Peptides against a protein of PDB entry 5T59. Designs and how they scored, part 62

Target 1, 112 residues: chain A of PDB entry 5T59
Amino acid sequence: TTPTMQSTSLLTEHLGYPPISLVDDIINAVNEIMYKCTNAMEKYLMQRNIIGKKDFSDEIKIGTAKLESLLENSVDKNFDKLELYVLRNILSIPSDLLEENRFRLLHHEKLV
Target 2, 90 residues: chain B of PDB entry 5T59
Amino acid sequence: EHIRFQRLVQVCNKALEESIRKLQSWEKIHECFPNYGQTREGIENLTVCQQQVIKLWSNLSRVEFDAIFHERSIEEKLNQLDDLINKARS

## One batch from the design tools (peptide; aimed at target 1 K77, target 2 R7)

Design b2_p29_6_s2 (made by RFdiffusion4, then SolubleMPNN; from b2_p29_6, 11 letters changed)
Fold by OpenDDE base, seed 4:
Structure b2_p29_6_s2 (fold): chain B 112 residues (1-112), chain C 90 residues (1-90), chain A 29 residues (1-29)
Amino acid sequence: as target 1 above (112 residues)
Amino acid sequence: as target 2 above (90 residues)
Amino acid sequence: SDIDEFFKNADDEEVKKEVAKIRELFKQV
């Protein structure tokens, strides 16, 4: 189910933070990891940039940039899917729980 | 009974796996370094680099995501949510 | 799994649009 103001409020109260904050943490983390990976790759290859009489520094820089772009695009797409799935199916409240009596139960459990 | 946290872990793994899939392709790696990869030593370096990146990706994501989950107490919160749902439906 | 099926069948652009809509909701909170 798609998030609503009601479900978001309830989940925020339950979690102590908005559901989107968890997703943001995940996305920020993977972005950081992504650039650490590509940076490590570039550095590793740049330390091995000369083979024989040829200097491949430029090719390495371009190549790693291409791989970074490839990874960026993939991360973007797949973690958009993750975000959608998480917010619809994991950090979500079924509609039946949003009924008046069920809603009261959620509040009661929080206050008790 | 408790399903949401498991699904969270699963979807995180899925996103990570799909994200790194193209880097697991030797062809994709090689085409980014067409001349470098024509040398024996270059191929060796690229091979090691590819393996290291994939391992780094996996290891860092595991550590960082676990840290996030811990900091957000998400397993506990999701278990509680499952319990609330189950209780409401009982 | 349902996750696998979701990732397989999801349209990238549509997902992005839906995410954007959801993000707008959270901005209002």
Scores: peptide ipSAE 0.765, ipTM 0.959, DockQ to the pose 0.894
OpenDDE base, seeds 1, 2, 3, 5: peptide ipSAE 0.764, 0.764, 0.765, 0.764; ipTM 0.959, 0.959, 0.959, 0.959

Design b2_p29_6_s3 (made by RFdiffusion4, then SolubleMPNN; from b2_p29_6, 11 letters changed)
Fold by OpenDDE base, seed 4:
Structure b2_p29_6_s3 (fold): chain B 112 residues (1-112), chain C 90 residues (1-90), chain A 29 residues (1-29)
Amino acid sequence: as target 1 above (112 residues)
Amino acid sequence: as target 2 above (90 residues)
Amino acid sequence: SEIDEFFKNANEEEVKKEVKEIRELFKKV
């Protein structure tokens, strides 16, 4: 179910924060992790940049940048899917419960 | 009965797994370092690097996501949501 | 699994579009 103003408001009240905030936390975290991983890779290889009297520093920098881009694209794609799934299916309220009577029941239980 | 939090964990794992899939390809790794990977030592370094990055990805994501879930009390909130829905339908 | 099928069948452009629309909704809240 696609989020609506009504469901968003109800979920925000229930959660204590907007549903999108959780998604943002997740996305921010994975982005940070992503760059930590690529940075670690670059650092590791740059410490091993000379082999057989050849300096591969430039190739390492370019190569790690390519891998970073590859990972960025994959993260972007898959976490967009995650965001959509979470907001549709997890942080969502069934449409039948958004009807007047059901809505009041949910609201009532929160107040009791 | 409680299904939403389980699905949250599952979808997070799925996204993480799919995101790192391309880095699990040795071919793709090697293609980024065509000359470096022509050396024995380079291959060894790349192999270790690949393995360590994948482990780092897994470990960091577990720790960070668990922290987020805890800070947001999302398991409790999702369980409550499930309960509310179930009660409304019963 | 359901999630596996979701990821498999999802169209990247459609997903991006819908995510954008959803985020616009949240900006209004």
Scores: peptide ipSAE 0.739, ipTM 0.958, DockQ to the pose 0.871
OpenDDE base, seeds 1, 2, 3, 5: peptide ipSAE 0.740, 0.739, 0.740, 0.739; ipTM 0.958, 0.958, 0.958, 0.958; seeds 1, 3, 5 fail the geometry check

Design b2_p29_6_s4 (made by RFdiffusion4, then SolubleMPNN; from b2_p29_6, 9 letters changed)
Fold by OpenDDE base, seed 4:
Structure b2_p29_6_s4 (fold): chain B 112 residues (1-112), chain C 90 residues (1-90), chain A 29 residues (1-29)
Amino acid sequence: as target 1 above (112 residues)
Amino acid sequence: as target 2 above (90 residues)
Amino acid sequence: SDIDEFFKNIDDEEVKKEVEEIRKLFEEV
């Protein structure tokens, strides 16, 4: 189910933070990891940039940039899917709990 | 009974796995280094590099995501949510 | 799994659009 203002408010109260904050943390983390990986790759290869009498530094820089772009695109796509799935199916409140009586129950449980 | 947190872990793993899939392709790696990869030593370096990056990806993601989950107390919160739902439906 | 099916069947553009809409919702809160 798609997030609503009602579910968002309830979840925020329950979590102590907006549901999107968790997703943001995840996405920020994976982005950081992504660039750490690509940076490590570049550094590793740049330390091995000379083979024989040929310097492959330029090719390595271009190649790692291409791989970074490839990874960026994949991360973007797949973590958008993650975001959607999480907010639809995990950090969500079923419609039956949003009914008046169930809604009050949820609120009551927090106050007790 | 408690299903939301495990699904969170699963979907995180899925996204991570799908994201790194392209880098697991040797062909794609080699294509980015066409001349470098024509040398024996280059191939060896690329092979090690590919393996290390994949491992780094996996290890860092595990550590960072676990930290996030802990900091956000998300397992507890999701379990509580499951309990509330189950209670309401029982 | 349902997650696998979700990732397989969901359209990339649809995802982007809906994510953007969701983000707008959270910005308004």
Scores: peptide ipSAE 0.729, ipTM 0.957, DockQ to the pose 0.895
OpenDDE base, seeds 1, 2, 3, 5: peptide ipSAE 0.728, 0.727, 0.727, 0.729; ipTM 0.957, 0.957, 0.957, 0.957; seed 5 fails the geometry check

Design b2_p29_7 (made by RFdiffusion4)
Pose (drawn by RFdiffusion4):
Structure b2_p29_7 (pose): chain A 112 residues (1-112), chain B 90 residues (1-90), chain P 29 residues (1-29)
Amino acid sequence: as target 1 above (112 residues)
Amino acid sequence: as target 2 above (90 residues)
Amino acid sequence: EEEEEEEEEEEEEEEEKEELLEEIEEEEE
């Protein structure tokens, strides 16, 4: 289903937070991990940048950064689909409920 | 009957697996370090990275998301939502 | 060249989002 304002309004009430807030926590979380991994990888190699008698510091900075940017694209790509797949299929509303009052059951839930 | 939350787990894991796939390929890894990878020690060091980075990627994301799913009780809110739409359709 | 590479990436992302919408519609059916 396509998201609507009633679903955003109702799901915000059921959840206690807007549906997008969960998606923010995920995207924001994975990005932090992405950089934490690349930074950890660069330091592992920089203290191993000299093999034999040659110094590969330059190649490592370029390689670690060249990898980082490829995840920035792939992650932004794959988690936007998640941002879409979730708001359309998971935090979703059918027609059975907004055609004939979903308000009854949510109000009914919070009380009885 | 509780089907929506398992989906949330499936879609998160699906996004992560695709997010890291280009790093599971030794080729693309060596492309970023062509000269460094032509040394024995370089090959050994790069192997230690991709295998550890992947494990770190899987572990950090696994722990946080399980935590996020807890701080927002999403498993329950969705289980309440799944079994609630059924009561409505009935 | 950098701008063209960015534009190709954006087009690929748009096409993949359209395929995802078609997959969602097939799941609803």

Design b2_p29_7_s1 (made by RFdiffusion4, then SolubleMPNN; from b2_p29_7, 11 letters changed)
Fold by OpenDDE base, seed 2:
Order: structure tokens, then C-alpha cells, then sequence
Structure b2_p29_7_s1 (fold): chain B 112 residues (1-112), chain C 90 residues (1-90), chain A 29 residues (1-29)
């Protein structure tokens, strides 16, 4: 299930930042990496765009764009799954700790 | 027992691996460059690009994710979370 | 400190890209 507001608050206190911030960092990083990869490929191929007196520049641009799109879709899909998994299964608090007495425990450990 | 950070690393690696899966397919690469890939030189160039991009993907992701994990102190925090949960249940 | 780390990371990424291009060129030969 979706994390509760209480869980988010407790985790934010524990982490020093909202749980979603970690996921955002990861997703932003992979997106940047993705574009670096596709850019590198395009640049390399554009340096080698002429073969046998034929200019393949247009095909290279279209092809690299297609690959980028393919990668974008895959990244989006897989990291959306990652986000859900992380927030639900990693950055999560068991239900038995989402009680008044358990809140004090987490708070106490933070302050001591 | 500390398990959450291990899971985080695993799920990140899986997401990265699955994301690059399509680019690991020569067929998919070639389909994007149908005429270019019909030339000997084109095939060679595409092959090199494919291999090097995959390497770059892996290397950059490792560096970036490790940096994120460090900046967020996530291993320590997740270990502490595991400990807190265990204490609460004891 | 965080800014410095970020800048360092950016530079590292740029170097990785340059190395990629270099390696690609060498393997093409």
C-alpha cells in the first residue's frame, strides 16, 4: 500500500529528508546518465557519418533519437517500479511501529 | 539483521540492468540504423558504440548512485531503521 | 561541501564521457 503520512513524517525525521528525495536523486541521476550515453553515441557516429561517399547524418540523428526514446521508456518504466518498491518495502515502517508507543521509541532514539 | 540497504542496492542494480536491456540487443540497434548498418564500417561503428555506451552506463551509474547513497547516508540510516524495528519487536 | 562534491562528480562524469569517446575511436581503428 501507499505509505501513510505518519510513515513519511517519521522517516523524514529519521533520514533528515523526505523519503521521496532519495528516489528523486536516483531518478535524476539515471536520466542524466541516459542522455550522456545517447549524446556520446550520436557524436561518435556523426564523426563517422560518411561512408562510401554517402552521408548518413540524417539516419544517424533519427536512429539515435529512436534509441534515446527507447531508453527513456525503459528507464521510466523500471524506475517507476523502483520508486514504488523503495517507498513501500525499503523506506517503510511496519504497522506495529505506527502506534503511539512506538512513535516515542523512534523519537527517543533520535534525541538521545 | 540489516537487510534494507542490501535491498536498495539490489533493486537499483536491477532497474539499471533492465533499463539497458534493449540497447544490449544488436537487433534493436541495427533496426535504428537500417542503411548505415548495411555497410561494413557502419556495423563496426555501431558495435563499438553499443559496447562503449553500455560500459559508460554501468560506470556512470555506479559512481552516481554511490555518491547519492553517501550524501544521503542511506546505508547508515537504513541500518538504524532495521535496528529500531528489531528493538521495537523485542 | 556538498557543492564541492557535486562539482567533483560532474567533472568526473565529463571525464568518463571523454574517455568513452576516446575508447570508441581507438576501437574503431
Amino acid sequence: as target 1 above (112 residues)
Amino acid sequence: as target 2 above (90 residues)
Amino acid sequence: EEKEKEEKLKKEKEEELKELLKEIEEEEK
Scores: peptide ipSAE 0.131, ipTM 0.883, DockQ to the pose 0.016
OpenDDE base, seeds 1, 3, 4, 5: peptide ipSAE 0.228, 0.131, 0.127, 0.123; ipTM 0.896, 0.882, 0.882, 0.881; seeds 1, 4 fail the geometry check

Design b2_p29_7_s2 (made by RFdiffusion4, then SolubleMPNN; from b2_p29_7, 14 letters changed)
Fold by OpenDDE base, seed 1:
Formats: sequence, C-alpha cells, structure tokens
Structure b2_p29_7_s2 (fold): chain B 112 residues (1-112), chain C 90 residues (1-90), chain A 29 residues (1-29)
Amino acid sequence: as target 1 above (112 residues)
Amino acid sequence: as target 2 above (90 residues)
Amino acid sequence: KEKEKEEKLKKEHEEELKKLEEEIKKEEE
C-alpha cells in the first residue's frame, strides 16, 4: 500500500523534510559513487593498456562500459527495493495512529 | 524498542552489498576483458583493479551514507517515531 | 498491475532483509 497523504504530511512535519527526500539523497549518493568507481576502474586499466606490444585500449573501454551497465542495473534494482521498503516500512505511520485521536497525540508530543 | 534506524542501516547495507556482488565475481570481470585477461599481466591488473574498486565502493558508501544520516538526523527522528508509536500503543 | 509489482518487490526485499537479520544475529552470537 502506498503511503497516504496524511502519513506523508505527518512525517514531513516530524522529520522537517518529506520522507522521499531521504531516499533521494541515498539514491543520488550511490549513483555518484557508482560512476566514480567505474571511472576509477577505467582510468586504472587505461594506464595499463599496452601488454606485449598489444594495445587493449578499445577492449578496456568496452569492458568497463559493460561493467558499468551491469552495476547500474544492479543498483537500480536493489535501490528500487530499498526505496519501497524504506517508505513503506521505516518511514511509515501505523494506521491506528492515523486516527483522529492519535493524530492529536503526535502533534501534542511534537510541541511539548 | 528502537528498531527503525537499525532496519534502515541494514537495508542500506544489503542494497550496497547486493549491488556490488557482480563486480565481486572474478568470472564476470574476466568476461568483460576476454583478451586482456588472457595475459598474465592483464590478469594481475584486473585483480588489483577489482580489489580497489570494491574497496572504493565500500569506503565511499560508508562516508556518504553516514553524512546523509547525520544531515537528516534520521537516527534521532526514527527513534522518536518508535517512541511515539510505542507510547500510543501503551 | 503496478501495485502487484510493488507488492512483489516489497516481499522480496523483506525476505532478503530477514535473511540478513538472521545472519547478523548469528554473527553476534
């Protein structure tokens, strides 16, 4: 079940930011890290591209690109799962607390 | 008692570990460099490269994720959320 | 359709997390 607007509002008030913002930060970070890693790999190998009078530059570029694609697909898959899990199970408010009486409690506790 | 932040850390680590799993496979690495990996020197280079990239992945992710968690005060906020929920159920 | 996919993804992740938690628990023992 998708988080309700009410849940999102309450969590936003509690967190000081929308719940999705945390997930966005995480995803943006891992994407940046991913490309840094693949770039480092390519640079390392390109500095070692000649072996036995053979130039492997083209193979290195292609191979690194393949690895990047593989990593990218894996990141997308796993962090999509993460996003769903975090928003539904971690940054979530139980339904019983979304009742009117419980809603007052949350606001009261924040203000105290 | 406090469970949400622990779960957050766990799920983040799991996602990171699963994401890098393919690069941890020598077979997968070698497959991307079929001719380069047929040379002794190439194998050595790929081995070092593989180790370095995995370490880089681990180090960067730890630093960046910890920074995010701190900036968002997420441990405190999630603990408070747990407390609120527990209080409401008491 | 989309909801179904999301639920499936959720379940898969929950299972994975459970496994991870079990492993962590074992390591702590």
Scores: peptide ipSAE 0.107, ipTM 0.875, DockQ to the pose 0.066
OpenDDE base, seeds 2, 3, 4, 5: peptide ipSAE 0.038, 0.043, 0.029, 0.040; ipTM 0.854, 0.870, 0.842, 0.868

Design b2_p29_7_s3 (made by RFdiffusion4, then SolubleMPNN; from b2_p29_7, 9 letters changed)
Fold by OpenDDE base, seed 2:
Structure b2_p29_7_s3 (fold): chain B 112 residues (1-112), chain C 90 residues (1-90), chain A 29 residues (1-29)
Amino acid sequence: as target 1 above (112 residues)
Amino acid sequence: as target 2 above (90 residues)
Amino acid sequence: EEEEEKKKKEEEKEKELEELEKEIEEEEE
């Protein structure tokens, strides 16, 4: 189930930031890491692009681009799942705490 | 009984592991460099490259994710959330 | 014994995570 507005509000109050912000940080980080990795691969291989008398620069560029695409697709898929899991199961408030009587607990703890 | 932060770490590690899985396949790496990988030197270079990128992936992800978790104080916040839930159920 | 119990708990959590991930994947299909 999708997090409710109430849950999001309570969690935002508790965390000091919206729950989605954590996920965004994670996703942004992995994307940056991904491109750093693929760039490093390309640079490493481009420094070794000539074997014998043959220049493999074009093949290296194409190959690394393919790997980047493959990695990108995998990252997108797996971190979409991560996002759903985190928001549904980790950054979530049980339904019993969303009741009016329980709602006071989180708010009260901050005020005290 | 704190479980949420542990789950967060686990799901992050799982996502990272599954994401890099394709690059861990030598066959897939080689397929991207069909002619380059037919040379001895090319194979050697690809092998080293594969190893290095996997290490880089692991190291960077650890550093960056730990930084995020620290900046967001997520362990503390999730532990507190667990405690609040447990108290409410008592 | 405590380490073994912790390991078992971690394995159970991992299985639960995997099952949930599969469920999410099935929902997306």
Scores: peptide ipSAE 0.034, ipTM 0.873, DockQ to the pose 0.030
OpenDDE base, seeds 1, 3, 4, 5: peptide ipSAE 0.034, 0.023, 0.026, 0.026; ipTM 0.872, 0.866, 0.871, 0.871; seed 3 fails the geometry check

Design b2_p29_7_s4 (made by RFdiffusion4, then SolubleMPNN; from b2_p29_7, 12 letters changed)
Fold by OpenDDE base, seed 2:
Structure b2_p29_7_s4 (fold): chain B 112 residues (1-112), chain C 90 residues (1-90), chain A 29 residues (1-29)
Amino acid sequence: as target 1 above (112 residues)
Amino acid sequence: as target 2 above (90 residues)
Amino acid sequence: AEEEEKKKLEEEKKEELKELEEEIKKEEE
C-alpha cells in the first residue's frame, strides 16, 4: 500500500522532517560514493596504463565507463526498491493508528 | 519489539550488497578490459583495483550511512514509532 | 621464504590500497 498524506504528515511531525528526506539523503550518498569509487578506479588504472610499451589508456577509459554504467543501473534498481520499502514498511503508520483515536494518541504523546 | 531500525539497516545493507554484486564478478571486470586483462600486469592491476573498490564501497557507505542515521536521529525516532504502535495496540 | 613473500605481497597491497584511498580522499576534498 502507498503512504497516505495523513501518514506522511504524522511522520513528518514525528521525525521533524519528511520521510522522503531520509531516503533522499541515502540515495544522494550512495550516488556520490559510486562516482567516487569509479573515478578512483579509473585514476588507479590510468596510473598503470602502460604495459609492455603498449598504452591502454583508451581501453581503461572505456572500460571504467562501462563499469560505471553497470553500477549506476544496479544502484538505481536496488535503491528504488529500497525507497519503496522504507516508505511503505519502515516509515509507515499502521491503519489502526490513522484512526481518529489513534491519531490523537500520537499528538498526546508529543505534548507529554 | 524494536524492529524498524533493524529493518532499515538490513535493507540498506542489502541494497549496497546487491548494487556492488556485479563488480564482484571477475568475469564482468575482465570483460570491460579485454586486452588489458590479457597481460599479467593487467590482471594483477585489475585484481587489486577490484578488491580495493569493493572495500572502499563498503567502508564509505558504512561511514556515510551511519552519519545520515545519526543526523536524522532515525534509530531513536523509529524506536519511538515502534513504541507508539505497541502502546496503541495494548 | 614463503611467509616473507606473502608478507611482502601484503605490504604491497597495502601500499596500493593507500594510493586508491588517497585518490578517493582527493575527490572528497
Scores: peptide ipSAE 0.025, ipTM 0.853, DockQ to the pose 0.015
OpenDDE base, seeds 1, 3, 4, 5: peptide ipSAE 0.023, 0.021, 0.021, 0.021; ipTM 0.856, 0.848, 0.849, 0.849; seed 3 fails the geometry check

Design b2_p29_8 (made by RFdiffusion4)
Pose (drawn by RFdiffusion4):
Order: sequence, then C-alpha cells, then structure tokens
Structure b2_p29_8 (pose): chain A 112 residues (1-112), chain B 90 residues (1-90), chain P 29 residues (1-29)
Amino acid sequence: as target 1 above (112 residues)
Amino acid sequence: as target 2 above (90 residues)
Amino acid sequence: EEEEEFEEEWEEVEEELEEEREEEEEEEE
C-alpha cells in the first residue's frame, strides 16, 4: 500500500514515534558502522604499509577511500529501497481500516 | 499469523547482504590495491581485512538493530498490528 | 512461495527507485 497521512498519523500514535524514525535509526546506524569498518581497515594496513623495502602508504589511502565511497553508494542505494519497502509493506495500512474507521480499534486498544 | 516483524528482519538482513557484496569479491578488493596485492604479505594482509571487515560488519549491525528493535518495541507493535488487522477483517 | 513474493516485491521497489533517480537527474539537467 502507498503511505497516507492517516496511516502516518495513526501509526505515529500506535508506535509512539513516526514510522520514519525507525528508518532513521537504521540508516544512521549503518552508516556509522560503514565508517567504523573503513577506518579500522585503513589503520590495519597503514601499520603494514611497508612490505620489504617499499612504502605503499599512498596506495592504501587511495584504496581505502576508493572502497569507502563504493559503500556510500551501495548502502545509500540499498537502504533507500528499505526506506521504501518498509513504509509501503510493513508500516502499512489496508483499505479495510481507513475506509471504515481504524480509529475504533486503536482507541479500543488504548482503553479496554 | 505473526508475519510482519519477521519481514522487518528479512528486509534488514537483505539490505545488509547487498550492501557488502562488492567486498566479498577478492577481485574488486585487489583492484583497489593492485601493486600492494602483488606482494605475498600484501595478499595475506588483504585477506585478513575482507574476512574481518565482513565479520565486523555483520556483528555490529546485528547487535545495533536488535537493540533498535528493542528500544522501539517494534516486534510487539507489529505483532499487535498483525493480529489486530485480523480481528478487524473478522 | 513467500520467499519468491518477497524477492519480486524487492525487485519492483528497486526498479521504481531507479526510475525516480533517473527523473531527478533529468530535472537537474
């Protein structure tokens, strides 16, 4: 289903937070991991940048950064589909409920 | 009958597996370090990276998301939502 | 069957996202 304002309004009340806040926590979280991994990988190699008698410091900075940017694209790509797949199929509303009052059951849930 | 939360786990794992796939390929890894990878020690060091980075990627994301799913009680809110739409359709 | 439905839905979302990005690029141009 396509998201609507009633679903955003109702789901915000059921969840206690807007549906997008969960998606923020996920995207923001994976990004932090992405950089934590690349930074950890560059330092592992920089203290191993000299093999034999040659110094590969330049190649490592370029390689670690050349990898980081490829994840920035793939992650931004794959987690936007998540942002979409979730708001459409998971935090989702059918027509059975907004055509004939979903408000009854949510109000009914908070009380009885 | 509780089907929506398992989906949230499936879609998160799906996004992560695709997010890291280009790093599971030794080829693209060596393309970023062509000269460094032509040395024996370089090959050994790069192998230690991609296998550890992937494990770190999997573990950090697994722990946080399980935590995020806890701080927002999403498994319950969705289980309440799944079994609630059923009561409505009935 | 559920795995196949999921994969089809995922591919549809992927195609839609690609089309939206192509439209954004065209608007920038």

Design b2_p29_8_s1 (made by RFdiffusion4, then SolubleMPNN; from b2_p29_8, 11 letters changed)
Fold by OpenDDE base, seed 2:
Structure b2_p29_8_s1 (fold): chain B 112 residues (1-112), chain C 90 residues (1-90), chain A 29 residues (1-29)
Amino acid sequence: as target 1 above (112 residues)
Amino acid sequence: as target 2 above (90 residues)
Amino acid sequence: SEEEEFEKEWEEIEKELEEKKKEKELELL
């Protein structure tokens, strides 16, 4: 299920930042890496665009664009999974600790 | 005892691995370059390119994710969270 | 094992997201 406001607040206090911020950093990083990879691929092949008497520049551009699209779709899918997994299973507080007594305990620990 | 950070590393690796899987397929790479890949030199270039991209993907992700984890102090924070949870349940 | 448990959760999340995607696509039609 979706994290509660209470858990988000507690985790934000604990982490010093909202839990989603970590996920955002990860996603932003992988997106940057993705485009660096595809750009490197295109540049590498474009430097080798002529084979014999044929110029494959157009094919290379189209091909690398297709690969980029494939990678984009895969990244989006898998890191959507990652986001949900992280927020649900890693950056989460068990329901039993969200009870008032446990809630106070967490705050108490911060103060001690 | 401490499990959350391990899970974070695990899920990051899983997402990265699954994301690059398409590029690990020679068939899919070749399909994007049907004529270029029919030449000997083209095949060689694509092979090297594929290998380099996968390595670049792995290396960059390792460096960047480690940097994020460090900047966010996430290992320490997750360990503390584990400890708090375990303490509360004891 | 922990790996098996992770894989199961990963697959469950995948299914959940796929269902959400289908629902959203249907709503956009």
Scores: peptide ipSAE 0.649, ipTM 0.945, DockQ to the pose 0.828
OpenDDE base, seeds 1, 3, 4, 5: peptide ipSAE 0.641, 0.646, 0.640, 0.638; ipTM 0.944, 0.945, 0.943, 0.944

Design b2_p29_8_s2 (made by RFdiffusion4, then SolubleMPNN; from b2_p29_8, 12 letters changed)
Fold by OpenDDE base, seed 3:
Structure b2_p29_8_s2 (fold): chain B 112 residues (1-112), chain C 90 residues (1-90), chain A 29 residues (1-29)
Amino acid sequence: as target 1 above (112 residues)
Amino acid sequence: as target 2 above (90 residues)
Amino acid sequence: KEEEEFEKEWKEIEEELEKKKKELEELLK
């Protein structure tokens, strides 16, 4: 089930921002963290790219890229779940409060 | 009584945990470095790298998500939402 | 108990999105 326009409006008024904005903040943050992690990994290994007389730079670059892709896919999948969960189960208004009379009451309570 | 903020913390932790699960697999890490990981030094480096990345992931996410929650006043707002809903149903 | 309830809700979301993913993949064939 997708949030209704009415629910979004009420929550926006209550929160002071649209519910999706919170999700966007979370997703943007994790994406930033993700690339910081992969970058740190690559840098760490590239500083240790030579073992004996063999240079593993190419293998490290390819390997870290593969891990980055793996992490990207996992982040995308799991935070898509998070988005749906948050919007459906956390930032949601029960149907009984979306009735006309209840809608007015919630709006009134906010203004008082 | 207040449940929504608890759920928010739970779902954030769940998403973070599941996202990093693949990197917690030594087998998957090793597969990405087949020749490098056949050397003693390579294995040592990969082991340390794996541990550090997981720690970095955990620490950064904690700091950033807490900052978001604070900036958005989400605990207070969700508690208020719970209260409003409970009051309306009573 | 609360954790168990959350896990059920999470699994429900997971199953729903998995279905959507499969449908999308089939559409893009």
Scores: peptide ipSAE 0.631, ipTM 0.943, DockQ to the pose 0.781
OpenDDE base, seeds 1, 2, 4, 5: peptide ipSAE 0.630, 0.631, 0.630, 0.630; ipTM 0.943, 0.943, 0.943, 0.943

Design b2_p29_8_s3 (made by RFdiffusion4, then SolubleMPNN; from b2_p29_8, 11 letters changed)
Fold by OpenDDE base, seed 2:
Structure b2_p29_8_s3 (fold): chain B 112 residues (1-112), chain C 90 residues (1-90), chain A 29 residues (1-29)
Amino acid sequence: as target 1 above (112 residues)
Amino acid sequence: as target 2 above (90 residues)
Amino acid sequence: EEEEKEEEEWEKIEKELEEKKKEEEKLKE
């Protein structure tokens, strides 16, 4: 079920970049978004850290960090799944086309 | 006929949705702020914060992923791949 | 139908990754 070197080569030729590059872009993007979200949360709450006479700054920092960790773990888990799904089911070449004769077809179409 | 790009969009949405699901739980949010969340103002602030973060997550992911898909011309490439596969099987 | 297939494959991947994680944890011990 793991992509073969031949499949990767053919897809790279077709896409103009290795299939994994798309996944990397997606993962990098979501990681950036994740930290932007947690940062925004912390800033929002820190602007509202005092209620009455009590300062909740420490609790806010700890709580936000916990949420960040939770989100990070969830992102890692789900996008690991995404990576495998994309590489196996989207950026993939069916086995019947991974024969020498079929390779010629893909190459021929590119040249035409 | 063209299925791969649709699958890509769907699985991206699935991963994004599953990732943010825990933050959608008020209980989990409140657990992180046990004392802050015992105050009226704290609850209000947390509620707004939760909503804003979820919206920000959704909006940013849409914009960034669309940009990636465009830069990589992935819809076109996946459609072409579908066509090539279908042609080869005919 | 496509959504159903996607969900099935997603679940398979999820199970696979979980099994791999368990195996890795055992290897560390």
Scores: peptide ipSAE 0.541, ipTM 0.931, DockQ to the pose 0.747
OpenDDE base, seeds 1, 3, 4, 5: peptide ipSAE 0.537, 0.539, 0.539, 0.538; ipTM 0.931, 0.931, 0.931, 0.931

Design b2_p29_8_s4 (made by RFdiffusion4, then SolubleMPNN; from b2_p29_8, 11 letters changed)
Fold by OpenDDE base, seed 5:
Structure b2_p29_8_s4 (fold): chain B 112 residues (1-112), chain C 90 residues (1-90), chain A 29 residues (1-29)
Amino acid sequence: as target 1 above (112 residues)
Amino acid sequence: as target 2 above (90 residues)
Amino acid sequence: EEEKEFEKEWEEIEKELEKEKEELKKLLE
């Protein structure tokens, strides 16, 4: 179920920002962290690319790229779930509060 | 009584946990380095690398998400929302 | 208690997104 315009407006007023903004912050943060992690992994292994007489640089680059893709797909999937969960179950207004009387109450409570 | 912020923390942790799950699989890691992982030193390096990246993932996520929550005052706002809802239903 | 409730809600989200994904695939086929 998609949030109503009324819910979004009320929550925006309450939060001081649109609910989606919080989700965006979270997703942006995890994406940044993701690439920091994969970069660190590549750097670590590239510093250890030679074992004996063999140079594994190419294999390391390909392997870390594969892991990055794997992580990207997992992040996208799970944080899509997070987005829907947050907007539906956390940053949501129950239907009973969307009634006319409850709507006024919410505004009144904010102003007082 | 206050439940929404708890749920926010839970869902963030869940998403982070599920996202890193495949990297926690040694089999998945090894598959990406078939020849490197056949050497003793390679296995050791991959093991340490796996541990470090998971720790980095966890630590950075904690710091960044806490910063977001603070900047957005989300705990306070969600508690207030819970209070408003409970009051309206009383 | 709370953990179990959360897991149920999370699973519901998973099911819904999976359904949407399948529906989208059908539309593209």
Scores: peptide ipSAE 0.602, ipTM 0.940, DockQ to the pose 0.766
OpenDDE base, seeds 1, 2, 3, 4: peptide ipSAE 0.600, 0.600, 0.601, 0.600; ipTM 0.940, 0.940, 0.940, 0.940

